Peptides against a protein of PDB entry 7BBL. Designs and how they scored, part 63

Target 1, 86 residues: chain A of PDB entry 7BBL
Amino acid sequence: IAQESLESQEQRARAALRERYLRSLLAMVGHQVSFTLHEGVRVAAHFGATDLDVANFYVSQLQTPIGVQAEALLRCSDIISYTFKP

## One batch from the design tools (peptide; made by RFdiffusion4, then SolubleMPNN)

Design b2_p18_3_s3 (from b2_p18_3, 7 letters changed)
Fold by OpenDDE base, seed 1:
Structure b2_p18_3_s3 (fold): chain B 86 residues (1-86), chain A 18 residues (1-18)
Amino acid sequence: as target 1 above (86 residues)
Amino acid sequence: SAFVAALEAAIAEERAKL
């Protein structure tokens, strides 16, 4: 009996996660997002855009522990997780 | 928005793999 290969199953799983990620980006457009960074640092910023290849986050009004940055770039490698109000 | 359009296109690309 023919069944989907493991490789094909993994490809679909990766595609599903990628789509979920992209949809989250779409949902956060125009919203303030809370980012959890390394060392327990949490920042909030208004989402602008991302680099879909590298996943750099371009944000505005970034609230950091030492002040507000009007415009900033957050690297994907800096981000542990994020949350926002739909 | 060019970004939103690119985002929608990328989503469609992933959906095609499912």
Scores: peptide ipSAE 0.623, ipTM 0.935, DockQ to the pose 0.913
Fold by OpenDDE base, seed 4:
Structure b2_p18_3_s3 (fold): chain B 86 residues (1-86), chain A 18 residues (1-18)
Amino acid sequence: as target 1 above (86 residues)
Amino acid sequence: SAFVAALEAAIAEERAKL
């Protein structure tokens, strides 16, 4: 049997990682999400959506140290980590 | 939800590549 090319193997590896990422987003749908931002800032919000390629987070009721923002966009570059409440 | 539908479609698309 023919050996799969290196390029094909890499394509499958990328696809596997992408699927894993997308499934993690699906798990967040309908849940409150907590983000850790730079300098130890932690915020909580209701998860709305993301863009699937850039991982910007569209959230509502963003709870920040200085108050609650009704609607917000959190850029991937600003996020260190996130968790959600089951 | 349009977002959920798009998400599920994207997952299926990636799965087809495996």
Scores: peptide ipSAE 0.515, ipTM 0.912, DockQ to the pose 0.927
Fold by OpenDDE base, seed 2:
Structure b2_p18_3_s3 (fold): chain B 86 residues (1-86), chain A 18 residues (1-18)
Amino acid sequence: as target 1 above (86 residues)
Amino acid sequence: SAFVAALEAAIAEERAKL
């Protein structure tokens, strides 16, 4: 049995992870997402869209400790983690 | 929406690499 090359295996692994990420975004559409930001700050917002190359999050009704923003942009670098209920 | 369509297209693109 011919073995797949290491390079090919790595290529497929990257593709699989990318697909998984994109499917997660698809599952996020229309849902509220909870984001953990730096300094332990937690916010919640309705997911709108992302730029698929940089992973900036365009959201609405962003609930922060000091108030609500109707629309907001969360940069990938601002986000520690996020969770949502599909 | 345009975003969802783009998302689905991107998913298909990655699937083609598997």
Scores: peptide ipSAE 0.625, ipTM 0.936, DockQ to the pose 0.923
Fold by OpenDDE base, seed 3:
Structure b2_p18_3_s3 (fold): chain B 86 residues (1-86), chain A 18 residues (1-18)
Amino acid sequence: as target 1 above (86 residues)
Amino acid sequence: SAFVAALEAAIAEERAKL
């Protein structure tokens, strides 16, 4: 019995995580998303699109502690996590 | 939209690796 190599198993694991991430983006199209940023800052915004290569988030109606920003760009490096209601 | 189409294509690409 020939078994799949460790390297091949790791490649499949990475592909599975990437697919799950992309599916989450598809699910949030047209929805409001809550973003957790650094230093405990949390914001909410309507999801528009992303850059699939860099993972920049293009959003609208960004709710911040001091007001609403009509259009905004959230860089991947600024985001710790996000949640939304599908 | 073009963005949704690109997402679906990328998902299909990853699925082919599994």
Scores: peptide ipSAE 0.620, ipTM 0.934, DockQ to the pose 0.854

Design b2_p18_3_s4 (from b2_p18_3, 9 letters changed)
Fold by OpenDDE base, seed 4:
Structure b2_p18_3_s4 (fold): chain B 86 residues (1-86), chain A 18 residues (1-18)
Amino acid sequence: as target 1 above (86 residues)
Amino acid sequence: SAFEARLQAAIAEYRALL
């Protein structure tokens, strides 16, 4: 029985992580998400959608240190991490 | 801060898309 190469195993692992990420985006739709951003900024918002290249997060009721925005856009590149309750 | 300014710019961009 041929053993899967290390390179193939790594490729499969990366694919699994990408799939998990995309599934998390689907799971958070309509839920309040806590985002950890750069420079110690933390915000909470209801996740609406992302664009096709996952460059932007379209959110509502964005709670920021400088106020609340009914509708807003978050750059994916500005997000360090996020957490939500499914 | 510079980051807050970028966030405000992103919000403005979103509004422009509506």
Scores: peptide ipSAE 0.081, ipTM 0.611, DockQ to the pose 0.026
Fold by OpenDDE base, seed 3:
Structure b2_p18_3_s4 (fold): chain B 86 residues (1-86), chain A 18 residues (1-18)
Amino acid sequence: as target 1 above (86 residues)
Amino acid sequence: SAFEARLQAAIAEYRALL
């Protein structure tokens, strides 16, 4: 019985997270998403598309504390987490 | 859409590598 190395276990964990991320993007299409940004800011927007390499989020109807922005671009570095109802 | 198709292809390709 050969035990899997720690490195191999970490690789499988990273692979699972990457696939989970991609599937979440697919499920997100056409839905309103709640984004948690830095400094405790939370916004909601309709998801349009993303760049798979740069992880830019193209969204519409961005609801902010100061009003609604028709079109917006959110970078991966802007986002701490997101949630949505499929 | 084209975006959805690209996502599906990326997921399929990623799975195939594992």
Scores: peptide ipSAE 0.453, ipTM 0.876, DockQ to the pose 0.564
Fold by OpenDDE base, seed 2:
Structure b2_p18_3_s4 (fold): chain B 86 residues (1-86), chain A 18 residues (1-18)
Amino acid sequence: as target 1 above (86 residues)
Amino acid sequence: SAFEARLQAAIAEYRALL
């Protein structure tokens, strides 16, 4: 039987993770998302869109510890994790 | 929306690798 190389298997694994990420973004559209940022900061915002290459998050109604921002941009590098209800 | 369409296209591209 022909078997896929280890390198090819790793390639598929990376592709699967990317697909999972993109599907999560698709599921986020129109929903409020809770973001965990550095230094224990947690914010919530309505998800609008991202730049797929740069991974900037364009959000609205950003609830921060000190107030609400009508519109904001979050850098992916600032985000540790996120959660939302599809 | 255009964004959702771009997401769908990108997902399809990666799925083709699986």
Scores: peptide ipSAE 0.471, ipTM 0.880, DockQ to the pose 0.849
Fold by OpenDDE base, seed 1:
Structure b2_p18_3_s4 (fold): chain B 86 residues (1-86), chain A 18 residues (1-18)
Amino acid sequence: as target 1 above (86 residues)
Amino acid sequence: SAFEARLQAAIAEYRALL
């Protein structure tokens, strides 16, 4: 029985992760999301939208250690992880 | 919204490939 190549398996795994990511974006629309940034910084914001190719996060009511920003742009490269309650 | 529609379309494309 021919086995799927390792590279093909990895490709499918990456595709599955991309789909999961997109589904998470869809699920978080309109919700407050907790973002973990570098250096242990954690912020919370209401998710608005993303730029799918550039991967910018457009958020509102961003809670930071020094105050709340009404509107903000988070770069994907600055984000380690996020959590939210659907 | 337009954003949600774009997300749904992108997800559908991946599901079609897998």
Scores: peptide ipSAE 0.444, ipTM 0.875, DockQ to the pose 0.695

Design b2_p18_4_s1 (from b2_p18_4, 5 letters changed)
Fold by OpenDDE base, seed 5:
Structure b2_p18_4_s1 (fold): chain B 86 residues (1-86), chain A 18 residues (1-18)
Amino acid sequence: as target 1 above (86 residues)
Amino acid sequence: MSLEEFVARAEAEIAALR
């Protein structure tokens, strides 16, 4: 029985993770999302879109510790996690 | 990138991953 190579297994794993990520982004469209940033900072914003290549989050009504920003750009590198209600 | 473009690209990539 032919066995799948280690490289092939890793490729499938990466593909599965990427698909899950993309599906989560699609599910966030038009919804308010809670983002956890570094140092325990949490913000909430309405999800608009992302740059799939650079991983920028384009959001609206960003609630920050210092106020609300109507339109904002969140860098993926600043985000630890996010939660939302689909 | 527009929302419409984002959705289209994301869906296309998901399809390509299969």
Scores: peptide ipSAE 0.586, ipTM 0.932, DockQ to the pose 0.820
Fold by OpenDDE base, seed 3:
Structure b2_p18_4_s1 (fold): chain B 86 residues (1-86), chain A 18 residues (1-18)
Amino acid sequence: as target 1 above (86 residues)
Amino acid sequence: MSLEEFVARAEAEIAALR
C-alpha cells in the first residue's frame, strides 16, 4: 500500500491554510472588520482591498481610541488577528 | 491594486491551489 510522504502532507496543510486566508479576505469585502494590533490596541474599519504579495490592508472609517480616520493603511506586521461577520 | 484586480487575483490563486 502506497503511503503519502511527510513532505506531501505538509504541502497539503500549507495549501489549506493559504486558501483559508484568501477566502477570509474575499469575505471581508464590503464589511467592517475588527483588528487586534500590538500593545493591546483594537480598532475597527471597513475593508477596501489588500495586496496579496505586500500584505497591505486598505481600509476606510478606521475607528481608533483617539478618533476616526477616513482612509488608512494597515500592514500585516501591525496586525495580530482580525474578526468580522460576513 | 484595485478591488476588482484583488478579487480576480485571489480567486485565481484559490483555483490554482486545488
Scores: peptide ipSAE 0.583, ipTM 0.932, DockQ to the pose 0.778
Fold by OpenDDE base, seed 2:
Structure b2_p18_4_s1 (fold): chain B 86 residues (1-86), chain A 18 residues (1-18)
Amino acid sequence: as target 1 above (86 residues)
Amino acid sequence: MSLEEFVARAEAEIAALR
């Protein structure tokens, strides 16, 4: 019985994780997402798009503690976690 | 990028991973 190499298994695992990530982003489209940023700052925004390579989040109606910004760019490096309802 | 461009690009990459 031919067995898949360890390297091939690792490649499939990486591919599966990437696919899961991309599908998650697609599921965010048109939905409000809650982001937890540094220093305990929490914001909510409607997801627009993501730079797939850099993971910049293009969002609208960004609700911050001090007001609402119509359009904004959130860098992945600024985000600790997020949650949304698909 | 636009929403349409993002969706198309993401779907294309998913397809390429299969």
Scores: peptide ipSAE 0.583, ipTM 0.932, DockQ to the pose 0.868
Fold by OpenDDE base, seed 1:
Structure b2_p18_4_s1 (fold): chain B 86 residues (1-86), chain A 18 residues (1-18)
Amino acid sequence: as target 1 above (86 residues)
Amino acid sequence: MSLEEFVARAEAEIAALR
C-alpha cells in the first residue's frame, strides 16, 4: 500500500479547510453576521458576497460603534472571527 | 460580484476540491 506523501497530506488538509470556509460563507447568505475585528471591535452586517480570491466581504447595514453604514467592505485581514445563525 | 455569481463560484470551487 503506497503511503501518501507529506505534501499530499498537507494539500488535503488545506483543501478541507478551504471547503469548510466556503461552506460557512454559503451558510451566511441572506443572514446577519457578527464580525469580531481587532482590538475587540465587534460589528454586525448582512452578508452580501465575498471575493473568494481576496476574501473581501461585501456587506450591507454595517452596525459599528459610531453608526450604521448602508454598504461596506470588510477585509479578511481585519476579521478575526465571525458568528451567525444559519 | 452578484450574490448569484458568488454562490455559483463557491459551489464550483467546493466541487473542484473533491
Scores: peptide ipSAE 0.585, ipTM 0.932, DockQ to the pose 0.796

Design b2_p18_4_s2 (from b2_p18_4, 5 letters changed)
Fold by OpenDDE base, seed 4:
Structure b2_p18_4_s2 (fold): chain B 86 residues (1-86), chain A 18 residues (1-18)
Amino acid sequence: as target 1 above (86 residues)
Amino acid sequence: MSTEEFVARAEAEIAALR
């Protein structure tokens, strides 16, 4: 009985996780996303794009506690979590 | 980056993972 190597199994697992991540990003297209940032700050913005390697979030109509920014960049390091309605 | 560019890149990578 042929058995897949551990390395091959890990490769498939990584691929599956990456695909899942990318599909989740694609699902955000055209939706408003709620972002939780540091110090309890929550903002909402329309998802535009991400750079797939750096994980910057390019968003529009960013609603902050003090106003709206037409366009904004949210760095992954600034984001604790996010949610959206598919 | 535009949304269109992002979508194209993401879809291309998904395809490449298969």
Scores: peptide ipSAE 0.702, ipTM 0.951, DockQ to the pose 0.905
Fold by OpenDDE base, seed 3:
Structure b2_p18_4_s2 (fold): chain B 86 residues (1-86), chain A 18 residues (1-18)
Amino acid sequence: as target 1 above (86 residues)
Amino acid sequence: MSTEEFVARAEAEIAALR
């Protein structure tokens, strides 16, 4: 009886993880997201879009301790983690 | 990019993964 190769199993696993990531991004559309940045800085912003490959976040109403920016770009290198409520 | 373009791109990629 033929068995699935290890390589085929790894391909399915990678595809599943990628889909999970993309669906999580889609779930953020229209929601406020809380971002944890370096040096303990925490900000909140409304999710607009991401370029999927570089993972730049295009956001609006970026709320910082010093004020609110109408439009902003958060690069992946700036972000430690993020969370949101669906 | 716009939110509209992002949604279209993400959904297209999900479909292509199947």
Scores: peptide ipSAE 0.701, ipTM 0.951, DockQ to the pose 0.892
Fold by OpenDDE base, seed 2:
Structure b2_p18_4_s2 (fold): chain B 86 residues (1-86), chain A 18 residues (1-18)
Amino acid sequence: as target 1 above (86 residues)
Amino acid sequence: MSTEEFVARAEAEIAALR
């Protein structure tokens, strides 16, 4: 019986994780996402897109404590965590 | 980048991973 190599198994595992990540991003399309930023700042915005490599978030209707920004870019380095309802 | 472009790119990458 042919057996899959360890290297092949690791490759499949990496591929599975990447696919899971991409599908999670796709699930956010059309939804409002709540972001937690530094110093406990929380904002909400409609998810538009991300850079697949850098994971910058292109969002709209960004609700901040001081107002609403129609279009905004959130750098992944600025984001501590985020949640949304799928 | 538009949402449409993002969706297309993400789906293309998922397909390429298979």
Scores: peptide ipSAE 0.701, ipTM 0.951, DockQ to the pose 0.906
Fold by OpenDDE base, seed 1:
Structure b2_p18_4_s2 (fold): chain B 86 residues (1-86), chain A 18 residues (1-18)
Amino acid sequence: as target 1 above (86 residues)
Amino acid sequence: MSTEEFVARAEAEIAALR
């Protein structure tokens, strides 16, 4: 039986993970997302878009302890985790 | 970028991964 090369297997694995990530982002479009940031800070915002390379999050109606920002940019490096209800 | 632009780019990349 012909076996796929290690490089090919790794390539498919990376591709699968990337696709899963992108599909998860697509699923968030138009939904309110809860973001956990550093120091236990939690914010909620409507997901709009991301930079696929830099992974900035473009969001709207960002709810913070100080108020609501109509439009905001969240840096992926500042995000610990996020959840949303489909 | 706009949501529409993001969706288009993400879907294009997914297609290219296959």
Scores: peptide ipSAE 0.702, ipTM 0.951, DockQ to the pose 0.893

Design b2_p18_4_s3 (from b2_p18_4, 7 letters changed)
Fold by OpenDDE base, seed 4:
Structure b2_p18_4_s3 (fold): chain B 86 residues (1-86), chain A 18 residues (1-18)
Amino acid sequence: as target 1 above (86 residues)
Amino acid sequence: MSLEEFVRRAEAEIAELR
C-alpha cells in the first residue's frame, strides 16, 4: 500500500499545529494570559484579539514591572510563550 | 481588529483546516 509522502505528513502536522494554536487563542477569550517575553520579562494581560496574519496580540490591562497599561499590543516576535487557565 | 471579528476569522480558518 502506498504510504503518504513525507511532505504530505509534514503538511498535516503543520495544519494540526495551526489548528491547536487557533483553538488556544479562542480559549483565551475572556481570560487573563501570562506572557513570557525576552530577558526574563513576564507580563499578564486580558486577551482582546489577535491579528491572525501577523500574530499580534491586542490586550488590555497589561501588567508590567513598571505599571499597568490599559491597552497594549504585543508582537509575536516579542513573545517566547504564554499560559492561561481555560 | 475587534474580538468578534477575530473569533469569526479564527473559527473560519479552523473549519478550513478540517
Scores: peptide ipSAE 0.593, ipTM 0.935, DockQ to the pose 0.809
Fold by OpenDDE base, seed 3:
Structure b2_p18_4_s3 (fold): chain B 86 residues (1-86), chain A 18 residues (1-18)
Amino acid sequence: as target 1 above (86 residues)
Amino acid sequence: MSLEEFVRRAEAEIAELR
């Protein structure tokens, strides 16, 4: 009985994670998303679009601890996690 | 990137992963 190689298993795992990520992005289109940033900072904003290559998030009505920004750009490198209701 | 282009590219990549 042939067993799948470790390398092949890892490739499938990476593919599954990437697909899950992309599907989550599609699901949040047009919805308010809560982002957790560094140092425990949390913000909420309406998702507009993202650049898949750079992974920049273009959002509107960004609620921050110091006020609301009508339009904003969030860098993926600054985001630890996000939650939303699809 | 426009929303339309984003959606198109995301869906295309998902299809390629299968």
Scores: peptide ipSAE 0.592, ipTM 0.935, DockQ to the pose 0.800
Fold by OpenDDE base, seed 2:
Structure b2_p18_4_s3 (fold): chain B 86 residues (1-86), chain A 18 residues (1-18)
Amino acid sequence: as target 1 above (86 residues)
Amino acid sequence: MSLEEFVRRAEAEIAELR
């Protein structure tokens, strides 16, 4: 009986998580997403696209505490979490 | 990148992961 190695199992787990992430990005295209940033700051924006490696988020209609930006770039390093309704 | 390019690349990578 062949047994999958631990390394192979970890590889499959990483692949599954990556697929889940990519599908989530696709699901939020064109939808409003709520982003939680550092120090309790929360913003909402319509998702456009992202760099799959760097994870820069290109968004529109970014609602911030001080106003709305028509177009904006959110860096992954600034984002703690996000939620959206597909 | 454009939205079209993003979607294309994301879908392509998902296909490669299978």
Scores: peptide ipSAE 0.591, ipTM 0.935, DockQ to the pose 0.842
Fold by OpenDDE base, seed 1:
Structure b2_p18_4_s3 (fold): chain B 86 residues (1-86), chain A 18 residues (1-18)
Amino acid sequence: as target 1 above (86 residues)
Amino acid sequence: MSLEEFVRRAEAEIAELR
């Protein structure tokens, strides 16, 4: 069997990470997600959908320190990390 | 996009990655 090229290995690695990410998003469907944003801001919201290319998060019932937004958009660039209970 | 569309697209991409 021919040895896999470096480029092929990298491609497989990227594919695996992408699949893992997508499966994670699917697991969020219908659940509340806690987001850690910049400057120590933490919010919680119900997951709606994402733009898979840009990774915009469409969420509902966004809880912030100053109130609740019924509908909101979180940009991937704003998000440091997230956690949820499947 | 809608939730339905999101799920469809995500599943389709996962299938493509296999």
Scores: peptide ipSAE 0.593, ipTM 0.935, DockQ to the pose 0.849

Design b2_p18_4_s4 (from b2_p18_4, 7 letters changed)
Fold by OpenDDE base, seed 3:
Structure b2_p18_4_s4 (fold): chain B 86 residues (1-86), chain A 18 residues (1-18)
Amino acid sequence: as target 1 above (86 residues)
Amino acid sequence: MSLEEFVARAEAEIERLR
């Protein structure tokens, strides 16, 4: 029985992770999302949209430790994790 | 991009990954 190569297994794993990520983005549209950023900073905002190429989050009513921003841009590179209720 | 364009592109990419 031919065994699938390591490269092929890794490619399928990456594809599955990418699909899961995209589905999570679609699920959070229009919902409030809690983001964990670097240095333990946590913020909450209403999700608008993302730019899949640039990896930006466009959000509204961003609640930060020092106040609320009506409109904001979050870079994906600054985000460690997120949670939301679909 | 707009929300409409984002949704369309994300759905299309998911379909290509299947």
Scores: peptide ipSAE 0.588, ipTM 0.932, DockQ to the pose 0.774
Fold by OpenDDE base, seed 4:
Structure b2_p18_4_s4 (fold): chain B 86 residues (1-86), chain A 18 residues (1-18)
Amino acid sequence: as target 1 above (86 residues)
Amino acid sequence: MSLEEFVARAEAEIERLR
């Protein structure tokens, strides 16, 4: 039986990761998310939405070291990781 | 982007990935 090519396997793996990511975003709806940013900065915010094309995070009540922002935009390039409780 | 638009787009893409 012909095995799936390495390229095809990689494509499926990427698709699976993308799906997991999208599902995680959906799970963020209505929850506070903790973001780890560069230089040891950690913030928390309520998830609003993302731009799926650019992966910008639209958030509210962003808790920063210097205060709280009612509305904010977090760029994917600024985010190292995030965590939340579903 | 509104939350509704986000959810709709995310769900649509998930469906395409299945």
Scores: peptide ipSAE 0.591, ipTM 0.932, DockQ to the pose 0.824
Fold by OpenDDE base, seed 2:
Structure b2_p18_4_s4 (fold): chain B 86 residues (1-86), chain A 18 residues (1-18)
Amino acid sequence: as target 1 above (86 residues)
Amino acid sequence: MSLEEFVARAEAEIERLR
């Protein structure tokens, strides 16, 4: 009986998580997403696209505490979490 | 990148992960 190595199991786990992430990105395209940023700041924006490696989020209609930006770029490093309704 | 480009790249990567 062939047994899968621990390294191979870890590779499959990483692949599964990556796939889940990518599917989530696809699901939020064109939808409003709520982002939680540092220090309790929350914003909402319509998701456009992202760089899959750098994870820059290109969004529209960004609602901030001080107003709305028609187009904006959110850096992954600024984002703590996000939620959306598919 | 465009939305179309993003979707195509994401779908292609998902397929490569299978």
Scores: peptide ipSAE 0.590, ipTM 0.932, DockQ to the pose 0.802
Fold by OpenDDE base, seed 1:
Structure b2_p18_4_s4 (fold): chain B 86 residues (1-86), chain A 18 residues (1-18)
Amino acid sequence: as target 1 above (86 residues)
Amino acid sequence: MSLEEFVARAEAEIERLR
């Protein structure tokens, strides 16, 4: 068996991470998600959808320290991590 | 996009990555 090139190995690694990410998004459907944002800000919201290319999160009932937003957009660049109950 | 569209696109992308 021919040895896999470095480029091919990196491509497979990226593909695996992308698949894992997408599966996590699908698991969020219809659930409340807790997001950790920059500067220690934590919010919770119901997952709606994402733009898979830009990774914008379309959410509802966004709970913030100062109130609730019925509809909101979270950019991937704003998100450090997230947790949810499948 | 709608939830339906999102799910369809995500599933299609996963299949492409296999």
Scores: peptide ipSAE 0.589, ipTM 0.932, DockQ to the pose 0.796

Design b2_p18_5_s1 (from b2_p18_5, 8 letters changed)
Fold by OpenDDE base, seed 2:
Structure b2_p18_5_s1 (fold): chain B 86 residues (1-86), chain A 18 residues (1-18)
Amino acid sequence: as target 1 above (86 residues)
Amino acid sequence: EVTVLMEEAQRLAALEVP
């Protein structure tokens, strides 16, 4: 019986973890998400979508300390953490 | 309620290991 290489097993494991995360993003659609950004800035927005490499979050109704943006782009590199109710 | 640390999430989302 042909055995899968260790490298192939690791690739599958990485792919599975990626898929799990992407599925969690799907669960965020239609929900308000609370984002913690650098310098203690906190914003809330409705998650819309992300790009293939999850570099950016496309959100709507972004609530900031100075107002609401109907549509906005959040760079994931600007986000420390986020919280949502699935 | 679910909290995600982006640094950890980005490791999962990465297409290649840096």
Scores: peptide ipSAE 0.668, ipTM 0.887, DockQ to the pose 0.559
Fold by OpenDDE base, seed 1:
Formats: structure tokens, sequence, C-alpha cells
Structure b2_p18_5_s1 (fold): chain B 86 residues (1-86), chain A 18 residues (1-18)
């Protein structure tokens, strides 16, 4: 029996992890998320959606030190990490 | 509670692998 190549196994593992991550994004819809941005800036917002390449997060009720934005766009490249409660 | 490091997440979310 020909064994699947290591490269093929790694590709399948990556695909599975990608799917799990995308599903986690779906689970965040409508929930408040705490974001850690550059320079120690922390904000909170309700996750709405992301684009197909996960370049941006579309959020609502973005809480910042200067107020609340009803709708906002967070560039994923500006985010270090985020935390949410499913 | 779930914490996600975006750098790791972006590697998974990338449509094209370099």
Amino acid sequence: as target 1 above (86 residues)
Amino acid sequence: EVTVLMEEAQRLAALEVP
C-alpha cells in the first residue's frame, strides 16, 4: 500500500486547521471580542464578518478611548491577538 | 475563553501558500 507523502499529509493537516479557524470566525459572529493592537492599544467590538482572504474584520460597537464607533473596519495586519468567549 | 494570535491565524487563513 503506497503511503501518502509527508507533503500531502502536511497539506491535509493545514487544510483541517484552516477549516477549524474559519469555523471559529463563524462562532464569533455577534459576540464581543477583545482586540490587542500595536503599541499596547486594546479595543473591544462585536464581530460581524470578514472578507474571503481574512484581510479585514468588519465589526460593530467598537469601543475606543475616544468613544464608540457604530461600524468599523479593523485591518487584520493591525491586530496582534484577540480574545472572545464562545 | 479563546485567545488567538493573529500571526498564526493568518498563516492558516492564507489562500496561497508561498
Scores: peptide ipSAE 0.666, ipTM 0.886, DockQ to the pose 0.568
Fold by OpenDDE base, seed 5:
Structure b2_p18_5_s1 (fold): chain B 86 residues (1-86), chain A 18 residues (1-18)
Amino acid sequence: as target 1 above (86 residues)
Amino acid sequence: EVTVLMEEAQRLAALEVP
């Protein structure tokens, strides 16, 4: 009986969870998302896309206290949390 | 509404484990 290595099992589990998360990102495309950043800063934007390693969020209509930016990049490292309506 | 903590999300999304 062939048995998968522990490492291989862990890799499959991680891959499955990653896929689930990426699918959740797809559900956000075109929707407004509320972002909580560091220092209590909050912004809202329409989610557009992310890069393959999910390092950045590419968004549109970024609402900031000083105005609306048509297109913007949010570094995921700057984000504490985000909220959206699926 | 769904709230996602980025720290947890990044662990799922990470291609490389530190």
Scores: peptide ipSAE 0.667, ipTM 0.888, DockQ to the pose 0.532
Fold by OpenDDE base, seed 3:
Structure b2_p18_5_s1 (fold): chain B 86 residues (1-86), chain A 18 residues (1-18)
Amino acid sequence: as target 1 above (86 residues)
Amino acid sequence: EVTVLMEEAQRLAALEVP
């Protein structure tokens, strides 16, 4: 009886987690997200889109300490974490 | 509410692993 290898099982698990994350990004479109950046800076913005390699987040209505930016680019390397309500 | 750690998320989103 042929059994799936451990490596194959791990590949399926990783693929499932990746798909779940990518779907969460789709679900965030148009919703407000709270971002924690470096040096304790926190901002909020509406998620718009990301690029293929998820290097950047394109957002709108970015609320910063200095004011609100209608459109902005957040580099993912500048983000520590983010929170949203699905 | 869902909180995502970007470092963990980036590993999942990566197309290539170093």
Scores: peptide ipSAE 0.667, ipTM 0.886, DockQ to the pose 0.544

